# Ledger of designs, part 93: peptides against a protein of PDB entry 6D0Y

Target 1, 225 residues: chain A of PDB entry 6D0Y
Amino acid sequence: ETEDHLESLICKVGEKSACSLESNLEGLAGVLEADLPNYKSKILRLLCTVARLLPEKLTIYTTLVGLLNARNYNFGGEFVEAMIRQLKESLKANNYNEAVYLVRFLSDLVNCHVIAAPSMVAMFENFVSVTQEEDVPQVRRDWYVYAFLSSLPWVGKELYEKKDAEMDRIFANTESYLKRRQKTHVPMLQVWTADKPHPQEEYLDCLWAQIQKLKKDRWQERHIL

## One batch from the design tools (peptide; made by RFdiffusion4, then SolubleMPNN)

Design b2_p18_3_s3
Fold by OpenDDE base, seed 4:
Structure b2_p18_3_s3 (fold): chain B 225 residues (1-225), chain A 18 residues (1-18)
Amino acid sequence: as target 1 above (225 residues)
Amino acid sequence: SKDEETKKLLEEAALAAE
């Protein structure tokens, strides 16, 4: 495969096809594996790019990376490292929207057996620990809690299956923070669901309630949060 | 191991942003 062809294949995976998505992904993984000796850097860059820029294909690309990781363990590690580096850069640049998406992406990589559950738990422990630090702006503390909670639909089940005690501790710390934080009550920061009426709540409180319900429902989603 | 290295990287990512 040429570099241009690889780009096309990677960018277009998951689009309309006569074959199943799983079959297409397996096929693409094989193609990419075969081309790693010649195009590893290019493939790595392409995957990082589409992972960041095509959020609608999150699960497609996490699955693809999972398949690649199974074929080439080292490449999977390099990809994760690259994504973590991007997360660092996003956070340093205060690009919180990109950062939170990257956290979700990394979270789903746990399901794809690319990142170990304990590693993700450790990251979330550190996220929530920010809320306990002194002289940290609340907006940042809130973001870390948001990033954690908003990622749980993708990885909460797996983490609780393997690290329930640690997760419970994280939840306890999160709950404690949410109770003591300063709350804003502007309309744009309140959430209202018309089809499932509930009092308007501050966005983190609402998210917390949703995640608590998800947890109680054994992490079975009835709708996309 | 790769997993341990990844764990460290993830931990560092959170701390570096502080």
Scores: peptide ipSAE 0.455, ipTM 0.891, DockQ to the pose 0.017
Fold by OpenDDE base, seed 3:
Structure b2_p18_3_s3 (fold): chain B 225 residues (1-225), chain A 18 residues (1-18)
Amino acid sequence: as target 1 above (225 residues)
Amino acid sequence: SKDEETKKLLEEAALAAE
């Protein structure tokens, strides 16, 4: 395959086809694996790009990476490293919108057996530990809690199956923080920005309630909305 | 192991934001 053709294949996966999505992903994984000896760097860059820029295809690309990881374990690792590097860059740049999406993406990679559950638990422990930092803006503490909670729909079930005790501790710490934090009320229709990840601070309370319900329902989401 | 390496990288990512 030429580089241009690979780009087309990767960018257009999941679009209308006579074959099932699962079949197409398996086929693409095979094509990409075969081309890794010649185009590894290009494929890696392309996958990172579409993962970041096409959030509507999050589960498509996490699944694809899962399939690739099963075929080429080292390449899967390189992809994860690249995504983690991007997360670090986003956090350093205070690009909270991109950062939270990347956390969700990485979370779903756990569900796709690309990242180990204990690794994600460790990251979330570090996120929630930010709530204990002194002399930092509450918006910082809130964002890390938001990043954690908003990722649980993708990974909560897996983490509780494997690390329930650790997750319970994280939840307890989260609940404690949410009870003691200040709440700022603003119009709910404000869009989030990099410098204002929580224009409506009540959103965290709402999200917490939703996650508690999800947990109670054994991480089975019943509504699509 | 690869998993341990990934774990370290994830931990670094979280701490780098601090």
Scores: peptide ipSAE 0.445, ipTM 0.889, DockQ to the pose 0.017
Fold by OpenDDE base, seed 5:
Structure b2_p18_3_s3 (fold): chain B 225 residues (1-225), chain A 18 residues (1-18)
Amino acid sequence: as target 1 above (225 residues)
Amino acid sequence: SKDEETKKLLEEAALAAE
Protein backbone atom coordinates (compact mmCIF):
# COMPACT_ATOMS: atom_id res chain seq x y z
CA GLU B 1 0.00 0.00 0.00
CA THR B 2 1.10 3.53 -0.71
CA GLU B 3 1.21 6.08 2.07
CA ASP B 4 -1.78 7.93 0.68
CA HIS B 5 -3.80 4.78 0.43
CA LEU B 6 -2.91 3.80 3.97
CA GLU B 7 -4.15 7.15 5.18
CA SER B 8 -7.43 6.62 3.40
CA LEU B 9 -7.87 3.13 4.80
CA ILE B 10 -7.14 4.22 8.34
CA CYS B 11 -9.34 7.30 8.22
CA LYS B 12 -12.31 5.54 6.67
CA VAL B 13 -12.35 2.35 8.71
CA GLY B 14 -15.72 1.75 10.31
CA GLU B 15 -17.69 3.29 7.48
CA LYS B 16 -20.41 1.39 5.65
CA SER B 17 -19.16 -1.83 4.11
CA ALA B 18 -20.40 -5.16 2.84
CA CYS B 19 -18.34 -6.82 5.55
CA SER B 20 -18.64 -6.64 9.31
CA LEU B 21 -16.69 -4.07 11.27
CA GLU B 22 -14.66 -6.79 12.95
CA SER B 23 -13.67 -8.35 9.66
CA ASN B 24 -12.71 -4.96 8.28
CA LEU B 25 -10.56 -4.23 11.30
CA GLU B 26 -8.84 -7.59 11.07
CA GLY B 27 -8.22 -7.02 7.41
CA LEU B 28 -6.81 -3.58 7.99
CA ALA B 29 -4.63 -4.85 10.81
CA GLY B 30 -3.19 -7.40 8.43
CA VAL B 31 -2.49 -4.78 5.81
CA LEU B 32 -0.83 -2.48 8.30
CA GLU B 33 1.26 -5.29 9.77
CA ALA B 34 2.54 -6.19 6.33
CA ASP B 35 3.52 -2.58 5.70
CA LEU B 36 5.25 -1.95 9.02
CA PRO B 37 8.69 -2.86 7.68
CA ASN B 38 8.42 -0.03 5.17
CA TYR B 39 6.01 2.45 6.74
CA LYS B 40 6.17 1.97 10.51
CA SER B 41 6.73 5.64 11.30
CA LYS B 42 4.01 6.79 8.95
CA ILE B 43 1.51 4.27 10.26
CA LEU B 44 2.35 5.21 13.81
CA ARG B 45 1.79 8.89 13.11
CA LEU B 46 -1.45 8.22 11.26
CA LEU B 47 -2.88 6.14 14.07
CA CYS B 48 -1.95 8.75 16.64
CA THR B 49 -3.54 11.46 14.53
CA VAL B 50 -6.86 9.74 13.97
CA ALA B 51 -6.97 8.68 17.60
CA ARG B 52 -6.78 12.34 18.59
CA LEU B 53 -8.88 13.93 15.87
CA LEU B 54 -11.71 11.42 15.53
CA PRO B 55 -13.08 10.88 19.03
CA GLU B 56 -16.30 9.43 17.62
CA LYS B 57 -14.26 6.43 16.50
CA LEU B 58 -12.49 5.87 19.81
CA THR B 59 -13.45 2.22 20.20
CA ILE B 60 -12.76 1.51 16.55
CA TYR B 61 -9.19 2.68 16.78
CA THR B 62 -8.50 1.17 20.18
CA THR B 63 -9.72 -2.13 18.77
CA LEU B 64 -7.53 -1.71 15.71
CA VAL B 65 -4.51 -1.03 17.89
CA GLY B 66 -5.38 -4.08 19.95
CA LEU B 67 -5.39 -6.22 16.84
CA LEU B 68 -2.10 -4.73 15.70
CA ASN B 69 -0.59 -5.29 19.11
CA ALA B 70 -1.54 -8.95 18.89
CA ARG B 71 0.23 -9.18 15.55
CA ASN B 72 3.21 -7.01 16.44
CA TYR B 73 3.81 -6.71 20.15
CA ASN B 74 6.55 -4.11 19.87
CA PHE B 75 4.50 -1.82 17.66
CA GLY B 76 1.76 -1.73 20.25
CA GLY B 77 4.27 -0.58 22.79
CA GLU B 78 5.57 2.13 20.49
CA PHE B 79 2.05 3.38 19.89
CA VAL B 80 1.35 3.63 23.61
CA GLU B 81 4.59 5.52 24.09
CA ALA B 82 3.60 7.96 21.38
CA MET B 83 0.20 8.55 22.94
CA ILE B 84 1.75 9.09 26.35
CA ARG B 85 4.13 11.63 24.86
CA GLN B 86 1.14 13.42 23.39
CA LEU B 87 -0.59 13.37 26.76
CA LYS B 88 2.44 14.94 28.38
CA GLU B 89 2.57 17.61 25.69
CA SER B 90 -1.11 18.44 26.06
CA LEU B 91 -0.78 18.75 29.82
CA LYS B 92 2.28 20.95 29.45
CA ALA B 93 0.34 23.18 27.07
CA ASN B 94 -2.68 23.24 29.42
CA ASN B 95 -4.84 21.59 26.77
CA TYR B 96 -6.94 19.78 29.32
CA ASN B 97 -9.73 18.79 26.96
CA GLU B 98 -7.30 16.93 24.74
CA ALA B 99 -5.55 15.49 27.74
CA VAL B 100 -8.68 14.03 29.28
CA TYR B 101 -9.61 12.43 25.97
CA LEU B 102 -6.18 10.87 25.72
CA VAL B 103 -6.58 9.44 29.21
CA ARG B 104 -9.89 7.95 28.13
CA PHE B 105 -8.30 6.50 25.01
CA LEU B 106 -5.49 4.94 27.01
CA SER B 107 -8.08 3.58 29.41
CA ASP B 108 -9.91 1.75 26.65
CA LEU B 109 -6.62 0.25 25.49
CA VAL B 110 -6.73 -1.79 28.68
CA ASN B 111 -9.83 -3.54 27.36
CA CYS B 112 -8.00 -4.18 24.11
CA HIS B 113 -5.13 -5.90 25.93
CA VAL B 114 -2.64 -3.22 24.95
CA ILE B 115 -2.11 -1.77 28.42
CA ALA B 116 -2.07 -3.90 31.55
CA ALA B 117 -4.65 -3.14 34.22
CA PRO B 118 -2.04 -2.65 36.97
CA SER B 119 -0.37 0.04 34.87
CA MET B 120 -3.59 1.99 34.52
CA VAL B 121 -4.32 1.65 38.22
CA ALA B 122 -0.89 3.05 38.98
CA MET B 123 -1.55 6.05 36.76
CA PHE B 124 -4.89 6.74 38.43
CA GLU B 125 -3.29 6.42 41.84
CA ASN B 126 -0.90 9.16 40.82
CA PHE B 127 -3.75 11.27 39.45
CA VAL B 128 -5.75 11.15 42.65
CA SER B 129 -2.63 11.69 44.76
CA VAL B 130 -2.40 15.18 43.28
CA THR B 131 -5.46 16.11 45.32
CA GLN B 132 -3.42 15.55 48.46
CA GLU B 133 -0.64 17.92 47.51
CA GLU B 134 -0.27 21.37 48.99
CA ASP B 135 0.09 24.59 47.02
CA VAL B 136 -1.71 23.18 43.99
CA PRO B 137 -4.60 25.12 42.45
CA GLN B 138 -7.98 23.47 42.88
CA VAL B 139 -8.63 23.68 39.15
CA ARG B 140 -5.76 21.27 38.56
CA ARG B 141 -6.83 18.94 41.34
CA ASP B 142 -10.35 18.96 39.94
CA TRP B 143 -9.05 18.07 36.50
CA TYR B 144 -7.25 14.97 37.72
CA VAL B 145 -10.38 13.79 39.49
CA TYR B 146 -12.41 14.52 36.38
CA ALA B 147 -9.94 12.67 34.16
CA PHE B 148 -10.09 9.65 36.43
CA LEU B 149 -13.87 9.55 36.85
CA SER B 150 -14.66 10.31 33.22
CA SER B 151 -12.49 7.39 32.11
CA LEU B 152 -14.14 4.78 34.32
CA PRO B 153 -17.01 4.05 31.93
CA TRP B 154 -14.35 2.61 29.62
CA VAL B 155 -12.18 0.75 32.09
CA GLY B 156 -13.80 0.58 35.52
CA LYS B 157 -15.06 -2.97 35.11
CA GLU B 158 -11.67 -4.34 34.10
CA LEU B 159 -9.82 -2.50 36.84
CA TYR B 160 -12.15 -3.69 39.57
CA GLU B 161 -11.96 -7.25 38.34
CA LYS B 162 -8.19 -7.24 38.64
CA LYS B 163 -7.40 -4.62 41.29
CA ASP B 164 -10.50 -4.17 43.43
CA ALA B 165 -8.66 -3.31 46.65
CA GLU B 166 -6.52 -0.66 45.00
CA MET B 167 -9.53 0.81 43.20
CA ASP B 168 -11.48 1.03 46.45
CA ARG B 169 -8.62 3.00 47.94
CA ILE B 170 -8.64 5.39 44.99
CA PHE B 171 -12.40 5.80 45.32
CA ALA B 172 -12.11 6.53 49.02
CA ASN B 173 -9.51 9.20 48.39
CA THR B 174 -11.64 10.68 45.62
CA GLU B 175 -14.71 10.82 47.82
CA SER B 176 -12.74 12.46 50.59
CA TYR B 177 -11.50 15.15 48.23
CA LEU B 178 -14.95 15.83 46.80
CA LYS B 179 -16.33 16.38 50.28
CA ARG B 180 -13.73 18.96 51.24
CA ARG B 181 -13.25 20.85 47.97
CA GLN B 182 -14.75 24.28 47.38
CA LYS B 183 -17.89 24.19 45.28
CA THR B 184 -18.61 26.90 42.74
CA HIS B 185 -21.73 27.82 40.84
CA VAL B 186 -21.61 27.60 37.06
CA PRO B 187 -24.06 29.49 34.87
CA MET B 188 -26.77 27.39 33.35
CA LEU B 189 -26.36 26.65 29.66
CA GLN B 190 -30.10 26.46 29.08
CA VAL B 191 -33.00 28.69 29.95
CA TRP B 192 -34.77 27.29 32.96
CA THR B 193 -37.95 28.32 34.71
CA ALA B 194 -39.27 27.54 38.15
CA ASP B 195 -40.53 24.24 36.79
CA LYS B 196 -37.20 22.99 35.52
CA PRO B 197 -37.09 19.20 35.44
CA HIS B 198 -33.80 18.81 37.32
CA PRO B 199 -31.99 20.98 39.83
CA GLN B 200 -28.55 22.16 38.85
CA GLU B 201 -25.73 20.21 40.44
CA GLU B 202 -22.01 20.84 40.62
CA TYR B 203 -20.38 18.99 37.74
CA LEU B 204 -17.95 16.84 39.73
CA ASP B 205 -20.58 15.91 42.28
CA CYS B 206 -22.89 14.98 39.44
CA LEU B 207 -20.24 12.89 37.75
CA TRP B 208 -19.39 11.20 41.03
CA ALA B 209 -23.02 10.24 41.54
CA GLN B 210 -23.19 8.82 38.03
CA ILE B 211 -20.04 6.79 38.50
CA GLN B 212 -21.25 5.49 41.85
CA LYS B 213 -24.43 4.32 40.16
CA LEU B 214 -22.44 2.72 37.37
CA LYS B 215 -20.28 0.90 39.90
CA LYS B 216 -23.36 -0.28 41.75
CA ASP B 217 -24.71 -1.62 38.47
CA ARG B 218 -21.51 -3.65 38.02
CA TRP B 219 -20.33 -1.27 35.32
CA GLN B 220 -23.20 -2.15 33.01
CA GLU B 221 -24.45 1.05 31.42
CA ARG B 222 -28.20 1.40 31.36
CA HIS B 223 -28.25 5.02 30.25
CA ILE B 224 -25.98 7.58 28.66
CA LEU B 225 -23.93 9.53 31.17
CA SER A 1 9.14 -6.01 29.83
CA LYS A 2 6.72 -3.93 27.79
CA ASP A 3 4.25 -3.88 30.65
CA GLU A 4 6.80 -2.54 33.09
CA GLU A 5 7.97 0.06 30.61
CA THR A 6 4.41 1.16 29.95
CA LYS A 7 3.68 1.38 33.65
CA LYS A 8 6.71 3.57 34.16
CA LEU A 9 5.73 5.85 31.29
CA LEU A 10 2.17 6.21 32.55
CA GLU A 11 3.41 7.07 36.00
CA GLU A 12 5.81 9.61 34.59
CA ALA A 13 3.04 11.24 32.59
CA ALA A 14 0.96 11.79 35.69
CA LEU A 15 3.84 13.17 37.71
CA ALA A 16 5.03 15.46 34.94
CA ALA A 17 1.70 17.26 35.04
CA GLU A 18 2.12 18.16 38.70
Scores: peptide ipSAE 0.440, ipTM 0.888, DockQ to the pose 0.017; fails the geometry check
Fold by OpenDDE base, seed 1:
Structure b2_p18_3_s3 (fold): chain B 225 residues (1-225), chain A 18 residues (1-18)
Amino acid sequence: as target 1 above (225 residues)
Amino acid sequence: SKDEETKKLLEEAALAAE
């Protein structure tokens, strides 16, 4: 495939087709594998770009990378390394929206057998350890908890299946932090009924409750978080 | 070894954020 054609194929995967998404991804993985000897660098850059810029196709591209990793193990490793570098750059640039998305993307790569569960657990341990930092703004501590919790819909099941004890420790530390952190309440956002008022819940407490429910439901999602 | 390398990179990413 030509370089321009590769870009088109990668960008348009998952769009309307007469074939199933699974078959299209297998086909594209085969095409990309065949072209790696000539276009590895270009393909790597393209995949990193679409992974970052097309969040609506997160599972499509994680699946594609999983297929490529199965075909070319070294390429899968290079892709992960590139995404981790991008995460580091995003954090350094204070681009926290991109950073949290990249954490979620990396999390889903665990399901695609690209990243090992223990590796992701180790990263989350480090994230939650930020809550123990002193002389830092609470917003920093809150963000890492948010990044961890908001990624669990994509990887919580796998991590608990493989590293339940470690995950329990991370959850305990998270819960402890949430109990002691300063909370901001917005009374005007409270929902009041004639019989039962609903106070506005702080966003991390709300997310925590949702994740606890998800965990209780064995990570079977019943609604969009 | 690839898994260990990836683990190291992920840990470094978290540490770099600190």
Scores: peptide ipSAE 0.451, ipTM 0.890, DockQ to the pose 0.017

Design b2_p18_3_s4
Fold by OpenDDE base, seed 1:
Structure b2_p18_3_s4 (fold): chain B 225 residues (1-225), chain A 18 residues (1-18)
Amino acid sequence: as target 1 above (225 residues)
Amino acid sequence: SMDEETKRLLEEAAKKAA
């Protein structure tokens, strides 16, 4: 395959086809594996780019990386390292929207057997430990809690199956922080009906409630995200 | 800084599946 053709294949995977998505991904993984000796750097850069810029294809590309990792473990490692570097750069640049997306992407890589569950637990422990930092803005502490909680729909089931005790400790620390943090309420966003008022809930409290419900439902979502 | 330390810890934590 030529570099231009590889770019086309990687960018267009998951689009309308006569074959199943699973078949197409397996086929593409085979093509990419065969071309790694000649185009490893290019393929790595392409995958990192599409992973970051096409969030609607998150599960497509995590699955593809999972398939590639199974074929070439070293390449999988290089990809993970590249994504972690990108996460670090995003945080350094205060690009928190990209950063939270990258955390979700890395989270889903656990399901694809690219990142070990204990490693992801350790990362989330580090996230939640930020809540214990002194002399820092609450917005920093809040963001890391948000990044953790908002990633659990992708990886919570796997982490609790393998590291339930550690996850319980992380949850306890999160709950403790949420109880003691300063909350902002916006009365103008409250919805009032004739029979029942619906007050606006603080966004992290709302997310926490959603995650608790998801956990109670054994991490099975009722609605498609 | 605390930010740099966090970034280093994240990198160390995110290891490949065994």
Scores: peptide ipSAE 0.048, ipTM 0.732, DockQ to the pose 0.018; fails the geometry check
Fold by OpenDDE base, seed 2:
Structure b2_p18_3_s4 (fold): chain B 225 residues (1-225), chain A 18 residues (1-18)
Amino acid sequence: as target 1 above (225 residues)
Amino acid sequence: SMDEETKRLLEEAAKKAA
């Protein structure tokens, strides 16, 4: 197959089709596997690109990578390494929105059996350990907590099933940090449109409450169809 | 730097599943 054809297949996977999504992903994984000997670098680049640029298809591409990893373990490893490199680059460039998305993407790769649950726990432990760093801006501490918490909707269930004690420790450390961090920006989030002020919770406190609720609900999200 | 150390730790932590 041509490079352009591969690009089209990768970019359009998950779109409306007469076949099931699972069937299409399995088919595409087979096509990509067959073309790895000739187009590994191109396929790797394409997957990294669409993974980053199409966040609405996060689960589609993590699943695809999971299927490819099952077929070619080495390729899966190369993909993970590429995504981690991109995460490092994003952090270095202060592109925190991309960085947090990449953390979320890596988190979902745990569900797809590409990254081991203990490894993800270790990563999150490292993230939360940043809250203990001295002489650093609070924004740094806040971001790593945000990256951790905002990724839990994708991987919290799996991590608690496999590493509940370790996750409890991370949660305890997170809670402790949230209690002691400065919240000087909270007053600026108050909406004064009504007779009584409508205080908005600080974004990390709000997220923490949401994650606690999600945990209480056994990591099942409620969706409006 | 602390940032570089964190980045290295991320690399070490994100190990492949068997």
Scores: peptide ipSAE 0.043, ipTM 0.726, DockQ to the pose 0.018
Fold by OpenDDE base, seed 4:
Structure b2_p18_3_s4 (fold): chain B 225 residues (1-225), chain A 18 residues (1-18)
Amino acid sequence: as target 1 above (225 residues)
Amino acid sequence: SMDEETKRLLEEAAKKAA
C-alpha cells in the first residue's frame, strides 16, 4: 500500500461496505501491520489524528488500534504514548474538550485490551486526587471529576469487574468532593430530561446521579449520557 | 508545578495491557 492509500483506508474505515465492520477492521489491521516497517510513523500520526478529529468513529478506531496492538505490541505502546502526550498537550493548551474526549478514547482502549484496567484506575485516581489539591481553581477540580465521570460509560464496567475496591474508593472521594464543592445553579448548567423527570441539577451533580444510576444498572446504558 | 506533576502521573499511570 502507498502512503496516500493508507490515509484513505484509515479515514474511510467504517463507511458503507458489503462486508462487516469487523472484517473490514481486521483486514485493515493486517494491511497496516504489513506496512509498519515502511510507514510506522505515518500510520501512527494518522491514527492519532483520526482518533482526535473523528469522534463519531471512536469505537471504530479504538477497535482498530486494539487489533493492531494484538499484532504489534510495540506499535500499540507507541500509539498509547502518543495519545497520552496529546492529552498532556491538550491540558497544557487548555483544550479541555479535546482532553476529555481523549480520556474517553483512552478509556475505550481498555475495552480493546490496549490499556490495562489497573492503569486506567490509576489514572482516574490521579484525576480525582486533583480535588485534594490546595490553592487551585475549582474549575480544575471540577474538570477532572467531569473527565472521570464522563468516561465511565465507556469503561466503568471493565474497571469495576477488575478493580471494584479501588473504584469504590474513587467514587467515595468523588462523592465527598461533590458534596463540599461550591455549586452553581444556573439553568444553562442544569439538565432536565423529559423521559426521566428529575429536578434541575447542577451539571456535575446531574452527571454524578446519572453515573450512579448506570452503576446500579450494572453499567448497561439505556440511553446516551 | 502541580499541573506538571499531574501530567507526569497520567503518563505513568497509562500503561499498556499485557
Scores: peptide ipSAE 0.046, ipTM 0.728, DockQ to the pose 0.018
Fold by OpenDDE base, seed 3:
Structure b2_p18_3_s4 (fold): chain B 225 residues (1-225), chain A 18 residues (1-18)
Amino acid sequence: as target 1 above (225 residues)
Amino acid sequence: SMDEETKRLLEEAAKKAA
């Protein structure tokens, strides 16, 4: 494989094909694994790039990384590290839209068995702990709660299967915060197909209700992107 | 800053699955 060919393969995965997406991903994972000895850096860079820049293919690339991780554990680790670095940079740059997307991406990597469930729980504990910070804008607290809640469609099932007690604690803390925070009416940023929120309903309260319902439904969604 | 600390903790917490 050539470098240019790898770029094409990675960028075009998930597009129209005579084969199933699953078959294509498995095939691509095999190709990439074989080429890692020669093109690891290039492949890593490409995957990080498409993961960030093609949010519509989130589950495609998380799945691909999951497959690659199973084939090459070290490469999977390098990819995770790169994505964490990018998340850190996004937060540092106050690019919260990118940051929340990256949290969702990392969350789905847990679902793809690339990141350990306990690690993600720890991350979310850190997020929700922001609600306890003093002398900070509520928008900061709200964002971290939003990042947590909005990621649960991709990871909630896995986390509750493995760390239910810890998740319950996080939920309790979240609920407590939501009850005491000041209500604001801003549009909800939805990443999954759900009922349109009522215009008069506060976005975090709405999200909370949706997540509670999702939890009640055993984390099963009708429409998963 | 608290943000920097959080970012550090994210890196530490996000361990790869075995």
Scores: peptide ipSAE 0.044, ipTM 0.729, DockQ to the pose 0.018; fails the geometry check

Design b2_p18_4_s1 (from b2_p18_4, 11 letters changed)
Fold by OpenDDE base, seed 5:
Structure b2_p18_4_s1 (fold): chain B 225 residues (1-225), chain A 18 residues (1-18)
Amino acid sequence: as target 1 above (225 residues)
Amino acid sequence: SEEEHKQIVEQMLEEIKS
């Protein structure tokens, strides 16, 4: 494949096709694997770019990386390293929206067998430990809790299946922090139920409640007609 | 900073690479 064609293939994967998405991803993984000897650096850069800039295709590209990792384990590792570097750069640049998305992306890579569950647990333990830092702005503590909680829809099921005790400890520490932190109320949409009234909550408290519900539902989201 | 989470990142890389 030509370099320009590789860009097209990577950017357009997951779009409407006569074939199944799974078949298309498997096919693309094969093409990319075959072209690694000639275009490894370009392919790596392209995958990092689309992984960062196309959030609507998160699961498509994590799946693609998973397939490619199965074919070329070393390349998968290089990709993860590149993504971690990008996460560091995002944090350094105070681009916290990109940073949290990258954490979500890495989280879904656990489901794709690219990142080990214990590694992700360790990362989240490290994130939640920030709540214990002294002489730092609360916004820093809040962000790491947010990054943890907002990533659980993608990886919570897997982590609890393999590391339930560790996850429970992380949850306990998170809950303790949320109870003692200073709260800033912001306008937000809330769901009211007749049997379960809720107090006015800010975004982290609301997210915590949502995640607790998700956990109770065994990490299965319910959609109502 | 670039040094933030250095230890855990290194651990992740080792686990992924090993």
Scores: peptide ipSAE 0.056, ipTM 0.724, DockQ to the pose 0.017
Fold by OpenDDE base, seed 2:
Structure b2_p18_4_s1 (fold): chain B 225 residues (1-225), chain A 18 residues (1-18)
Amino acid sequence: as target 1 above (225 residues)
Amino acid sequence: SEEEHKQIVEQMLEEIKS
């Protein structure tokens, strides 16, 4: 395959096809594996790019990476390194939206057998530990908690199945922080004031409640968030 | 299974929040 063709194949995966998505992903994984000797760097860059820029296809590309990792384990490792490096760069650039998405992507890679569950637990422990840092802005603490909580829809089930005790500890630390942090409230939009099924709540508190509900529901989502 | 990648992730954890 030419580089341009590879780009097209990678970018268009998941689009309407006569074949199943699973079949297409398996086929693409095979094509990419075969082309790694000649186009490894290009393929790596392309996968990192779509993983970063196409959040709507998160599970498609994590699955693809999982399939590739099964075929070429070393490449999977290189991809993980690249993604973590990108996460660092995003944080340094204060691109927090990209950063949180990358955390979600890495989280879903656990389900795809690319990243081990204990590693993700360690990452989340590391994130939540920021809440204990002194002389740092609360926004920093809040973001790492947000990154943790907002990623749980993609990995919470797996982590609790394998590391329930550790996850409970992280949750306890998170809850403790949320109770003691300064809370800010933004006036609700008028359109939502007419029908208030839920009282006004700070964003992280709201997210916490949602995650608690998700946990209670055994991490089964009823709708796409 | 994911042991090698586990090492990669763990080696970079401290650098993420720094």
Scores: peptide ipSAE 0.175, ipTM 0.822, DockQ to the pose 0.020
Fold by OpenDDE base, seed 1:
Structure b2_p18_4_s1 (fold): chain B 225 residues (1-225), chain A 18 residues (1-18)
Amino acid sequence: as target 1 above (225 residues)
Amino acid sequence: SEEEHKQIVEQMLEEIKS
């Protein structure tokens, strides 16, 4: 494959085809694997780019990465590292919309067997621990709670199945923080959905209620949050 | 399969808030 052709293949995956999505993804994973010796850096960059810029194809690209990771484990690791670096860069640049999406992307990679569940639990523990930091703006504390909660639709089921005790602790700490925080509306946190089920409630309280309902429903979504 | 990357991933994830 040529470099330009690889870009086309990666960007257009999941679009209308006579074949199933699964078949197309498996085929593309094979093509990418074969081209890694010649185009590893380009493929890595392309996958990071589409993962960052095409949120509507989140599950398509996480699945693709999962398939590619199964074929080339080292490349899968390099991809995860690149995505985490990008997340850090997004946070440093105050691009919180991109940052939260990257957390969601990484969360779904747990379902694709690219990231271990304990690793994601550790990340969320680290996020929620920010609520205990002193002499920091509440907006910082709020964002990390938001990043945690807003990612649970993608990984909550898996994490509770494998690390229920740890997750319960994270939830308890989150609930405690939400009860004691000052109520404010922060635009950078209003990324989850434009049409909130409880618009009369403060945003994080509303999200918390939605996640509690999702948890109660055994992580089976009945509507798009 | 993801277990072998666990240590590296966790180290990077722990540093994300810094």
Scores: peptide ipSAE 0.157, ipTM 0.821, DockQ to the pose 0.020
Fold by OpenDDE base, seed 3:
Structure b2_p18_4_s1 (fold): chain B 225 residues (1-225), chain A 18 residues (1-18)
Amino acid sequence: as target 1 above (225 residues)
Amino acid sequence: SEEEHKQIVEQMLEEIKS
């Protein structure tokens, strides 16, 4: 495969095909594995790019990474490192939309057997611990809680199955914070921006309620065809 | 199957909040 062709293959995966998505992903994983000796760096960059810029294909690319990780475990590790590094860079750049997408991506990688459940729990513990930091803006605390809660649809079931006690503690801390945080009126029509981390005043409360309902439903989401 | 990556993630977690 040529470098340009690899870009096309990666970017277009999931498009209409006579074969199943699973079959296409398995095929692509095989192609990428075969080309790693010659194009590892390029493939790594491409996968990181689509993971970051195409959130609508999150599950496609997490699945692809999972398949590739099973074929080449070292590459999977390099990818995880790159993604975490990108998350750090996004946060430093105050690119909170990208950052939350990356957290969700990492969360779903747990389901794809790329990241261990305890590692993800540790990440969320770190996020929620920000609520306990002294002399920091509430917007910082709010964002990390948002990042945690908004990622649970992708990984909550797995984490509670394996680390229920730790998750309960995180939930308790989150609930405590949400009860004591200050609430400022924010217009409902405001857009998520770096200086406006929440769409509306009660966004976190609404999200919390949704997550609690999801938890009560044993993390089974309702699907509409 | 995930132990190696577990270590990778754990080593990078603290820096995320910075």
Scores: peptide ipSAE 0.174, ipTM 0.821, DockQ to the pose 0.020

